# Peptides against a protein of PDB entry 6B4E, part 151

Target 1, 295 residues: chain A of PDB entry 6B4E
Amino acid sequence: TNFDKISKMFWHYKDKIAQIKQDIVLPIKKADVNVRNLLSRHKRKINPKFGQLTNSNQQLFKIQNELTQLINDTKGDSLAYHWILNFIAKAVVHQAETEVRVKPESALPLGKLTLYLLVQFPELQELFMARLVKKCPFVIGFTCEIDTEKGRQNMGWKRNNENKWEDNTSYDERMGGILSLFAIITRLQLPQEFITTTSHPFPIALSWHILARICNTPLNLITNTHFVILGSWWDAAAVQFLQAYGNQASKLLILIGEELTSRMAEKKYVGAARLRILLEAWQNNNMESFPEMSP

## One batch from the design tools (peptide; made by RFdiffusion4, then SolubleMPNN)

Design b2_p24_5_s3 (from b2_p24_5, 8 letters changed)
Fold by OpenDDE base, seed 1:
Structure b2_p24_5_s3 (fold): chain B 295 residues (1-295), chain A 24 residues (1-24)
Amino acid sequence: as target 1 above (295 residues)
Amino acid sequence: SMEEELKKKEEELNEIIQKLEEEK
């Protein structure tokens, strides 16, 4: 694991967020009133769509089509198009922070929708990844110290208006929700219409990187959150991960579930205890995946 | 090939194991 490379990647996306603000978000505020009105209307139509997802593929396809039309309506203006994609990127991550954190299985329909949009609108990929890394650096296996305010900010900790940090449980759950979404995306197959023409934008190899990079992280930087997000990843993608990489996947799952938890046993992390339970369930041939969506 | 990729993964696993052993 090259930590310098990971750090560079992290800061690349941090810079991208700043760029998005300067080049997309701020300029649109000065755009023609008709463009601003169009985007406001589209925002209002798009935002509720993510909450309308169910375990139904039919409902998913309906929402995909509706969003596609709404996004296509903005393509005549490049700035408007990029603005609406950035809005969608933010909305998807927000949905992961709020809904997926409390109902992890909701990551499946959200992930399917997101993957479709990422393929249909390639410009969404960088916008989405930048937002993911900002909110949850764990998606690229980045870790830094959280003993400083800057360190906490870099790791996605939030402060309220009174400058008080969010509680540990809230942070852990948010990170778990975001990571669940990303894990689902990495293990999903492309929609049938894209399989022969497009490569997967965030393939299962990125899940490998997350696990491997966490295992290589200095132990003094490992926190309860690391184990929480590994557990979230496990629920979302472990079955498909084993299918993809076979024996090597098995070895890596043992490393995170047994070896890493054992090394940190003195800390008595609740997340680590849960991960041990998941490992034991697997060893007893009881590894579970999220239920498949209905037709 | 998939075989070559799996070989690379095996090498990476060995590196991880070595790192973890050194930190014991």
Scores: peptide ipSAE 0.451, ipTM 0.911, DockQ to the pose 0.754
Fold by OpenDDE base, seed 2:
Structure b2_p24_5_s3 (fold): chain B 295 residues (1-295), chain A 24 residues (1-24)
Amino acid sequence: as target 1 above (295 residues)
Amino acid sequence: SMEEELKKKEEELNEIIQKLEEEK
């Protein structure tokens, strides 16, 4: 694992967030009133769609089509198009922080929708990844110290209006929700209409990187959150991960489930305990995945 | 090829194991 490369990637996306603000968000505020009105209307129509997802493929396809139309309506203006995609990127991540956080299986329909949009609108990919990395650096296996204010900020910790840090449980749950979504995306197959023409934008290899990079992270930087997000990843993608990489996948799962947890046993992390339970379930041939969506 | 990719993954796993052992 090249941590310098990971760090460069992290800062690349941090810079991208700043660039998005300067080149997309702020300019729209000064755009023609007709453009602003259009985007406001579209925003109002788009935002509820994510909450309308169910465990139904039929409903998913409906929403995909509706969103596609709404996004296509903006393509005549490049700035408007990028603005609406950035809005969608933010909305998807927000949905992960709120709904997936409390109902992890909801990551499946959300992930399918997101993957479709990422392929249909390639410009969404950088916008989405930048937002993910900003809020949950674990998606690229980035870890830094959180003993400083800047370190906590870099790792996606939030402060309230009173400048107080969020509690550990809230942070863990948010990170778990976001990571669940990303894990789902990495293990999903491309929609049938794209499978022969397009490569997967966030393939299962990215899940490998998450796990491997965490295993290579200095132990003094490993926290309960690392184990929480590994557990979230496990629920979301472990079955498909094993299918993808076979014996190598098994070895890596044992490394995170047994070796890494053992090395950190003195900390008595709740997340680590859960991960051990997941490992044991797998060893007993009881590995579970999210239920498939209905037709 | 997939075989080559898996070989690379195996090498990476070995590197991880070695690193973890060094941190004992």
Scores: peptide ipSAE 0.450, ipTM 0.911, DockQ to the pose 0.752
Fold by OpenDDE base, seed 5:
Structure b2_p24_5_s3 (fold): chain B 295 residues (1-295), chain A 24 residues (1-24)
Amino acid sequence: as target 1 above (295 residues)
Amino acid sequence: SMEEELKKKEEELNEIIQKLEEEK
């Protein structure tokens, strides 16, 4: 693990967020009134779609088609097109922070929708990753100290209007929700219509990087949140991860579930305890995945 | 190839193990 490269990647996406604001968000505020009206209407139509997802593939396909049409309506104006994609990127991450946070299995339909959109609209990929890294640096295995204001900000901690940091539980759950979504995306196969024409934008190898980079993180930087997001990842992708990498996957799961938790045992992290339970379930041949979606 | 990729993963695992042992 090259942490210098990870840091450079982290800051690349921080810069990307700033660039998006300067080149996409701010210019639209000065755009033609017709463009602004179009985007306002589309925003209102798009926003509720993510909450309309269920465990039904039929419903998923319906929403995919509706979003595709709405996005295509903006392609006549490059700035409008990029603005709507950036809005979608933000909306998807927000859905992970809220719905997936409380119902992890909802990551599956959301992940399927997101993967479809990422392939259908390649310009969404960089916008989405930038938003993910800003909100949850764990998606690229980035970790820094959180004993400073800057460190907490870099790790995605939020402050309220009174400048009070969010509570640990809220932060852990939000990070878990976002990581669950990303994990699902990495382990999903491309839709049948794309499998022969394009490469997976966020393949299972990125899950490997998350786990490996966390294992290589200095122990003094490991927190309860690391174990929480590993548990979230486990529920979302462990089965498919084992299928992809076999014995090497098994070794890495043991490293996070047994070795890393043991090294941090003195801290008595609740997230670590849960991860050990997941490991034990696997050892007893009871590893579970999210239920498959209905037709 | 997948074989080459798995070999690289094995090497990475060994590096992780070594790191964890050193920080024990």
Scores: peptide ipSAE 0.451, ipTM 0.911, DockQ to the pose 0.745
Fold by OpenDDE base, seed 4:
Structure b2_p24_5_s3 (fold): chain B 295 residues (1-295), chain A 24 residues (1-24)
Amino acid sequence: as target 1 above (295 residues)
Amino acid sequence: SMEEELKKKEEELNEIIQKLEEEK
């Protein structure tokens, strides 16, 4: 693991967030009134769609088509197009922070929708990753110290209106929700219409990187959150991960589930305890996955 | 190839194991 490269990637996306603000968000405020009105209408129509997802593929396809149409309506203006994609990126991550947080299995329909949009609208990819890295640096295996305010900010910690940090449980759950979504995306197959024409933008290899990079992280930087997000990842993608990489996947799962948890045993992290339970379930041939969606 | 990919993964695993052993 090259931590310099990871850091470079992290800061690349941090810079991208700043760029998005300067080049997309701020300029649109000065755009033509017709453009602003269009975007306002589209925003209102788009935002509810993410909450309308169910375990139905039929419903998913309906929403995909509706969103596709709404996004295509903005292509006549490049700035408007990028603005709506940025809005979608933010909305998807927000859905992960809220709904997926409390109902992890909801990551599956959300992930399918997101993957479709990422392929259908390639410009969404950088916008989405930038938002993910900002909110949950774990998606690229980035970890820094949280002993400083800047460190906490870099790791996605939020402050309330009273400038108080969020509680540990809230942070852990948010990170888990976001990571669940990303994990799902990495293990999903491309929609049938794209399989032969497009490569997967966020393939299962990115799950490998997450796990490997966490294992390579200095132990003094490992927190309960690391184990929480590993547990979230496990629920979301462990079955498919094993299918993808076989023996090597097994070895890595043992490394995170047994070795890493053992090294941190003195901390008595709740997340680590859960991860051990997941490992034991797997060893007993009882590894579970999210339920498949209905037609 | 898949073989090359798996070989690479094995090498990465070995590096991880070595790192964890050093931190023990």
Scores: peptide ipSAE 0.449, ipTM 0.910, DockQ to the pose 0.747

Design b2_p24_5_s4 (from b2_p24_5, 11 letters changed)
Fold by OpenDDE base, seed 2:
Structure b2_p24_5_s4 (fold): chain B 295 residues (1-295), chain A 24 residues (1-24)
Amino acid sequence: as target 1 above (295 residues)
Amino acid sequence: SMAEELQKMEQELNEIIKKIEEEK
């Protein structure tokens, strides 16, 4: 694991967020009133779609088509197009922070929708990844100290209006929700219409990187959150991960489930205890996955 | 290829394990 490269990647996406604000978000405020009105209307139509997802593929396809039409309506203006994609990227991550955190299995329909949009609109990929890394740097296996204000900010900690940090439980749950979504995306197959023409934008190899990088992270930087997001990842993708990489996957799962938890046993992290339970369930041939969606 | 990818993964695993053992 090259931590310098990971750090460079982290800061690349942080810079991308700043660029998005400067080149997309701020300029649109000065755009023609007709463009601003169009985007306002589209925003209002798009935002509720994510909450309309169910465990139904039929409903998913309906929403995919509706969003595709709404996004295509903006393609005549490059700035408007990028603005609406950035809005979608933010909305998807927000949905992970709010809904997926309390109902992890909801990551499946959300992930399918997101993957479709990422392939259908390639410009969404960089916008979405930048938002993910900003909110949850665990998606690229980045970790830094959280004993400073800047460190906490870099790791996605939020402050309220009173300048108080969010509680540990809230942070853990948000990170778990976002990571669940990302894990699902990495383990999903491309939609049938794209499978022969397009490469997967966020393949299962990215899940490998998350786990491997965490295993290589200095122990003094490992927190309960690391184990929480590993547990979230496990629920979302462990079955498919084993299918993809076989023996190598098995070895890495043992490293996180057995070795990492053992090395950190003195901390008595609740997340680590849960991960140990997941490992034991797997060893007993009782590994579970999210239920498949209905037709 | 998948075979090459798995080989790289195996190498990475070995490096991780080696590092862990050195830290014990």
Scores: peptide ipSAE 0.528, ipTM 0.932, DockQ to the pose 0.710
Fold by OpenDDE base, seed 4:
Structure b2_p24_5_s4 (fold): chain B 295 residues (1-295), chain A 24 residues (1-24)
Amino acid sequence: as target 1 above (295 residues)
Amino acid sequence: SMAEELQKMEQELNEIIKKIEEEK
């Protein structure tokens, strides 16, 4: 693991967030009134779509088509197009923070929708990754100290209106929700219409990187959150990960589930305990996956 | 290829394991 490379990637996306604000968000406020009105209408139509997802492929396809039309309506203006994609990126991550955190299996329909949009609209990829890294740097295996204000901010910790940090449980759940979504995306197959023409934008190899990088993270930086997000990842992608990489996947799962938890046993992290339960379930051939979506 | 990818993964695993062993 090259930590310098990971750090550079982290800061790249931090810079991207700043760029998005400067080049997309702020300029649109000064755009033509017709453009602003269009985007306002589209925002109102787009936002509820993510909440309309169910465990139904039919419903998914409906929403995909509706969103595609709404996004295509903005293509005549590059700034408007990028603005709406950035809005979608933010909305998807927000759904992960709110819905997926409480219902992890909801990551599946959300992930399918997101993957479709990422392929259909390639410009969404950088916008989405930037938002993910900002909110949950674990998606690229980045970890830093949280003993400082800046460190906590870098790791996606939020403060409330009273300038108080969010509680550990809230942070853990949010990180788990976001990582669940990302994990799902990495293990999903491309939609049939794209398989022959497009490479997967966030392939299963990215899950490998998350796990491997966490295994290489200095132990003094490992927190309960690391185990929580590993558990979330496990629920979301472990079955498919094993299918993809076989013996190598198995070895890495043992490293996180057994070795890492053992090395950190003195901390008595709740997340670590859960991860060990997941490991044991796997060893007993009882590994569970999210339910498949209905036709 | 998948074979090449798995080989890289194996190498990375070995490096991780080596590091863990050195820290024990």
Scores: peptide ipSAE 0.524, ipTM 0.930, DockQ to the pose 0.698
Fold by OpenDDE base, seed 3:
Structure b2_p24_5_s4 (fold): chain B 295 residues (1-295), chain A 24 residues (1-24)
Amino acid sequence: as target 1 above (295 residues)
Amino acid sequence: SMAEELQKMEQELNEIIKKIEEEK
């Protein structure tokens, strides 16, 4: 694992966030009133759509079509188009931080919707990845020390109204929610209409990178959060990961589930304990996945 | 190809294992 490369990737996306603010968000505030009104209306229509997802594919397709139409309505103005995509990127990640956090299986419909949008609107890909990395650097296997304020900020920690860091449980759950979404996206097949014409924008190989990079992370940087997000990933993608990479996948799952947890046993991380339970379930041929969506 | 990808993964796994062993 080349940590310098990972760091460069991390900062690339941080820079992208800054660029988005300068080139998309701020300019819209000075845009024509008609454009601003359009975007305000669209924002209000788009925002609730993510919460309207269910375990129904029919509902998913309905929402896909509605969002597609709303996004297409902005294509006449490049700035408006990019603004709405950036809004969607933020909204999807926010949905992961809130809904997926409390209901991990909701990552499946959200992931399907997101993957559809990423393929349908390729310009969303950079915007979405930048937002993901900002909020949850674990999606690219980035880890830094959290002993400093800057380190915590880099790892996506938030401060509350009292200027205190969020509690560990809240942070862990948010990271788990975001990672669950990303994991789902990586293991989903492209929609049928795109499978022959488009490559997967965030393929299952990115899940490999997450796991491998965590295995290579210096132990002094490994926290409970690492195990929590690995557990979230496991629930979201382990079955499909094994199907994709077979023996190599198995080896890596053992490395995170057995070896990494064992090396960190002295810390008694609750996330590590859960991960070991998941490993044991797998060893007993009882690996569970999220239920498939209904027609 | 998938075969090539798996081979690279195997190499990476070996590197990870080696590093772990060296740190013990």
Scores: peptide ipSAE 0.523, ipTM 0.930, DockQ to the pose 0.689
Fold by OpenDDE base, seed 1:
Structure b2_p24_5_s4 (fold): chain B 295 residues (1-295), chain A 24 residues (1-24)
Amino acid sequence: as target 1 above (295 residues)
Amino acid sequence: SMAEELQKMEQELNEIIKKIEEEK
C-alpha cells in the first residue's frame, strides 16, 4: 500500500469538488432563466425517483428509463447536463446516507440504478466518485487522524449549525450506508446491454483495495468506524468477492476478520465484535448475501 | 489476465502478513 498515492487521490477528489462548485454549480445560477427553470423542473422530477426504488427489477427498469429521458433532455446545454449529473451524484450519496444506513439491503436496487447511470452517462463517474470520497473517504481506503477539526472534516464528519460534531453512532451509520452502496456497485455485473461494449467503471478490484489498505493502515488511526464499514462491506459484497478472487479473497477476509480484530481487541470496539461474528458465520458455512431482486 | 491479477494479490497479501508479523 502506497499511502502517498492514496493521499494524492484523496486530494484530487477534494479539488474536484471545489472545481465542480466553481465550474458547474455557481455558473448555473447566472444562466438563462429558461435553463434554470428547466433544471428546477427536472430536479423536482428526478429527486423522488430514488425513493421509488423497490426490490423489483421492473420498477428499476422503469426508473432507469425515466431518468435517462430526463438527463437526455439536458444534453443540448453542456452546463445544464453536467449540473443535472452532479445533482444526481449528490442525490445518490444522500440516499445512501439516509436510507441505506437503516436498511442496508436497499443498496442493491440503488446500486443497480447507479451503475446503469454511470455507464449510460460516463461524465457521471468522476462527479460521483468525488462526492463519494468527500463524504466517505473509506471508499478509497483513505484514513487520517480525527483529533483535529480538519482531520474530522477530511474524514467526512458533519457539524451542525452550532458547530457541534455529529455523534459517533450517526457518523458510523452514515459511513456504513455509503460504503454499502459502493461495495454493491463494485460487485454488480454490468447491465446486459453493456457487458460486451463497456468495461466496469468501478470493478470488484476496488473492494480489494479498500480491504487491503485498511489492513495496512497504522493501528493508531484505526477506529470503530473502520470495523463498522468493513462489516457493511461484508454484508454487501463478501460472497461475490470470494467468488471473484477465491483463495486470495479468503486470505484477505481472514486478515480483516481475524487478524485486524485481534490486534485491536484491547479497544473493545463494537464494530469489531460484529465483524468477528460475520467471520464466524463464514467459518460455519453460513455466509449470507442480500436477497436478489424480484423480476 | 486473471492469473496475473491473482499473483499480484498474493504478493500483496504476503507483504501485508510480513508487516503484521514484524509489528508483533
Scores: peptide ipSAE 0.516, ipTM 0.928, DockQ to the pose 0.706

Design b2_p24_6_s1 (from b2_p24_6, 14 letters changed)
Fold by OpenDDE base, seed 1:
Structure b2_p24_6_s1 (fold): chain B 295 residues (1-295), chain A 24 residues (1-24)
Amino acid sequence: as target 1 above (295 residues)
Amino acid sequence: MEEEEEKEYQEKLKELEQQYKELQ
């Protein structure tokens, strides 16, 4: 694992967030009143759609069509188009931080919707990835020390209005929610209409990178959060990961589930204990996946 | 024991990295 490359990628997306603010978010505040009104109306229509997702594919397709139309309505103005995509990127990640956090299986409909939008609107890809990396650097297998304020900020820790850091449980769950969404996206097949014309924007190989990079992370930087997000990834993608890479996937799952947890056993991380339970369930031929969506 | 475990772990990582390249 080349940590310099990972760090470079991390900072690339941090810079992209700054660029998005400068080139998209701030300029639109000064845009024509008609453009601002359009975007305000579209924002109000788009925002509730993510919460309207269910385990129904029919409902998913309805929402996909509605969002597609709403996004297409902005294409007449490039700035408006990029603004609405950035809004969507933020909204999707926010949904992962809130709903997926408490109901991991909700990542499946959200991931399907997100993947559809990422393919339908390619400009969303960089906006979404930048938002993901900002909020949850684990999606690219990046980690740093959290003993400093800057380190915590880089790892996506939030402060409240009193400048107090979020509690460890809240951080862990929030990271787990975001990573669950990303894991789902990486293991989903493209919608049938895109399979022959488009490459997957965030393929299963990115899941391999997450696991391998965590395994290569210096042990002094490994925290309970690493194991929590590995457990979240496992629930979201382990079955499909094994299908994709076979015996090589198995070796990597054993490496995270057995070897990495054993190396960190002295820390008695709750996340590590859960990951061992997931490993044992797999060894007993009881690996579970999220339930498939209804027609 | 710790050094041997670390060596084995690093060997497993190298093997996985090589195998990943072959899968691409």
Scores: peptide ipSAE 0.089, ipTM 0.736, DockQ to the pose 0.747; fails the geometry check
Fold by OpenDDE base, seed 5:
Structure b2_p24_6_s1 (fold): chain B 295 residues (1-295), chain A 24 residues (1-24)
Amino acid sequence: as target 1 above (295 residues)
Amino acid sequence: MEEEEEKEYQEKLKELEQQYKELQ
């Protein structure tokens, strides 16, 4: 029952990506020249903003305000508005694939920005989730076989211009980067201005779903990537997850850190070894989180 | 041993799923 639901959700978002292409991306190419020019200018202004994030809340707030203004400028045209949000969704995920991949702690400012935008612009939520699921199905705990081309494509594997698959390390790191961002979003509190007016669009419960669904995944489908993304999740969210669910969180962390790694020991996955180290650090009262942002 | 370990693991998962439902 649970797997059927996950599969339905996965395919829902795959269909959503196709719909976005048909209803947003392609039509804008035929839109009025003024609209296309507006979007081109906005794209050029928006794109660098995600890379301008630092560990500074002041810088975050500046970028939030700038992006809010730029997005609001498009609201007069529904197609333009949805196009710019879809562009933002792509840009955020791309930033996770590139920057968060190499600097996991950069997920914190990026996650804060993203969460703010998701609340300010609710239409971004579906666009963003569709992009996440397409790029990293692990965000919903979806797994399929990767022995086929279709399976690899479904799991977000990329091919280069020569139709060669990306190497395993690149895939693992990229998935880790995307999942780190998602994990951060799930464990962040809403900005103070929204706490009383809206619910969290991607709450900590979604982290529970990721972990539980991975634990329920058939062992023959478990790969090194699963352990890599669990390790990325751990660094990003384990502390806050324990705060949210207490003893129940502890049980689930033990299941992934001890039981799942032990069951897969014969595979000698590097990601599994790292996850065991994280478990041991926690058992020694040395669980670390990303540093908080400066004022 | 492997079948018993698998059974125990599945039981732990079911327990966690139930506990999660109780937390919602």
Scores: peptide ipSAE 0.024, ipTM 0.588, DockQ to the pose 0.690; fails the geometry check
Fold by OpenDDE base, seed 2:
Structure b2_p24_6_s1 (fold): chain B 295 residues (1-295), chain A 24 residues (1-24)
Amino acid sequence: as target 1 above (295 residues)
Amino acid sequence: MEEEEEKEYQEKLKELEQQYKELQ
């Protein structure tokens, strides 16, 4: 694992967030009133749709079509188009932070919707990835120290209005929710209409990178959160990961489930204990995946 | 014991990295 490369990628996306603010968000605030009114109307129509997802493919397709139309309506103005995509990127990540954290299986419909939008609107890919990395650096296997304010900020820790850090449980759950979404995206097949024409924007190989980079992370930087997100990843993608990479996948799952947890046993992390349970379930041929969506 | 375990762990990581390259 090249940590310098990972760090460069992390800072690239941090810079991209700053660039998005300068080139997309701030200019729209100064844009013509008609453009602002259009975007305000679209925002109000788009925002509730992510919460309208169910375990129904029919409902998913409906929402996909509605979002596609709403996004296409903005293509006549490049700035408006990029603004609405950036809004969508934020909304999807927010949904992962709030809903997926408490209902991990909701990552499946959200991930399917997101993957569709990422393929249909390629400009969303960089906007979405920048937002993911800002909120949950684990999606690229980035880790830094959290004993400093800057380190905590870099790792996506939030402060409340009283300038207090969020609770460890809240942070762990948010990171787990975001990573569940990303893991789902990596293990999903492209929609049939795109399989022959487009490469997967965030393929299963990115799951390999997450696991391998965490395994290579210095042990002094490993926290309970690392195990929580590994458990979230496992629930979301382990079955499909094994299908994709076979014996090599098995070795990596053993490495995180047995070896990494054993190396950190003295810390008695709750997340590590859960990961061991997942490993044991797999060893007993009881590995579970999220239920498939209904028609 | 810890040094040998660390060495074995690092060897497993290198093996996995090589295997991943071969899968591409």
Scores: peptide ipSAE 0.094, ipTM 0.738, DockQ to the pose 0.751; fails the geometry check
Fold by OpenDDE base, seed 3:
Structure b2_p24_6_s1 (fold): chain B 295 residues (1-295), chain A 24 residues (1-24)
Amino acid sequence: as target 1 above (295 residues)
Amino acid sequence: MEEEEEKEYQEKLKELEQQYKELQ
């Protein structure tokens, strides 16, 4: 694993966030009042739709169509279009931080919606990935030290109004929620209408990279959060990962579930204990996936 | 023991990285 490459990729997306602010977010504040009013109306219509997702494919398709129409209404102005896509990228990640955090299986409908939008609107891909990496660097297998303020910021830690860091549980849960969403996206098949026309924007190979890069991370940088997000990934994607890579997937699952947990056993991480339970369930032929969505 | 375990772990990782390249 080339850690320099991962670091370069991390900073690329950090730069992209700065660029988005400069080229999209700030310019729209100075845009024509009619454009700003249009975007304000669209924002109000778009934002609640992510919370309207259920385990129903029918409801998913309804929301997909509604969002598609709302986004298409902005295409006449490139800046407005990119602003709406950036808003959607932020809203999806926020939904992962809030809803998927407490209900991991909600990642499935959210992931299906997101994947559809990523393919339907290719310009969303860079905006979304930049937001993901900013909020949860684990999605690219990036890890740095968190003993410094800058390190914590880089790893997506938040401070409250009293300048106090969020508690470890809150951080772990947020990272788990975001990673669950990303894991789901990587393991989903493209919608039928796109299978023959485009490649998957975030394929299952990106899940391989997450696991392998975490395994190759210096042990002194491994925290409870790493095990929490690995457990979240496991619930979201392990079944499909095994289907994709077979025996090679099995080896990597053993490395994270057995080897990495054993190497860190002295730390007694709760996340590691959970990951061991998931490994044991798999060994007993009881690996579970999220329930399929209803019609 | 720790150094041997680390060596074994690194060897497993190298193997996985090679196997991944062969799958691409």
Scores: peptide ipSAE 0.025, ipTM 0.575, DockQ to the pose 0.779; fails the geometry check

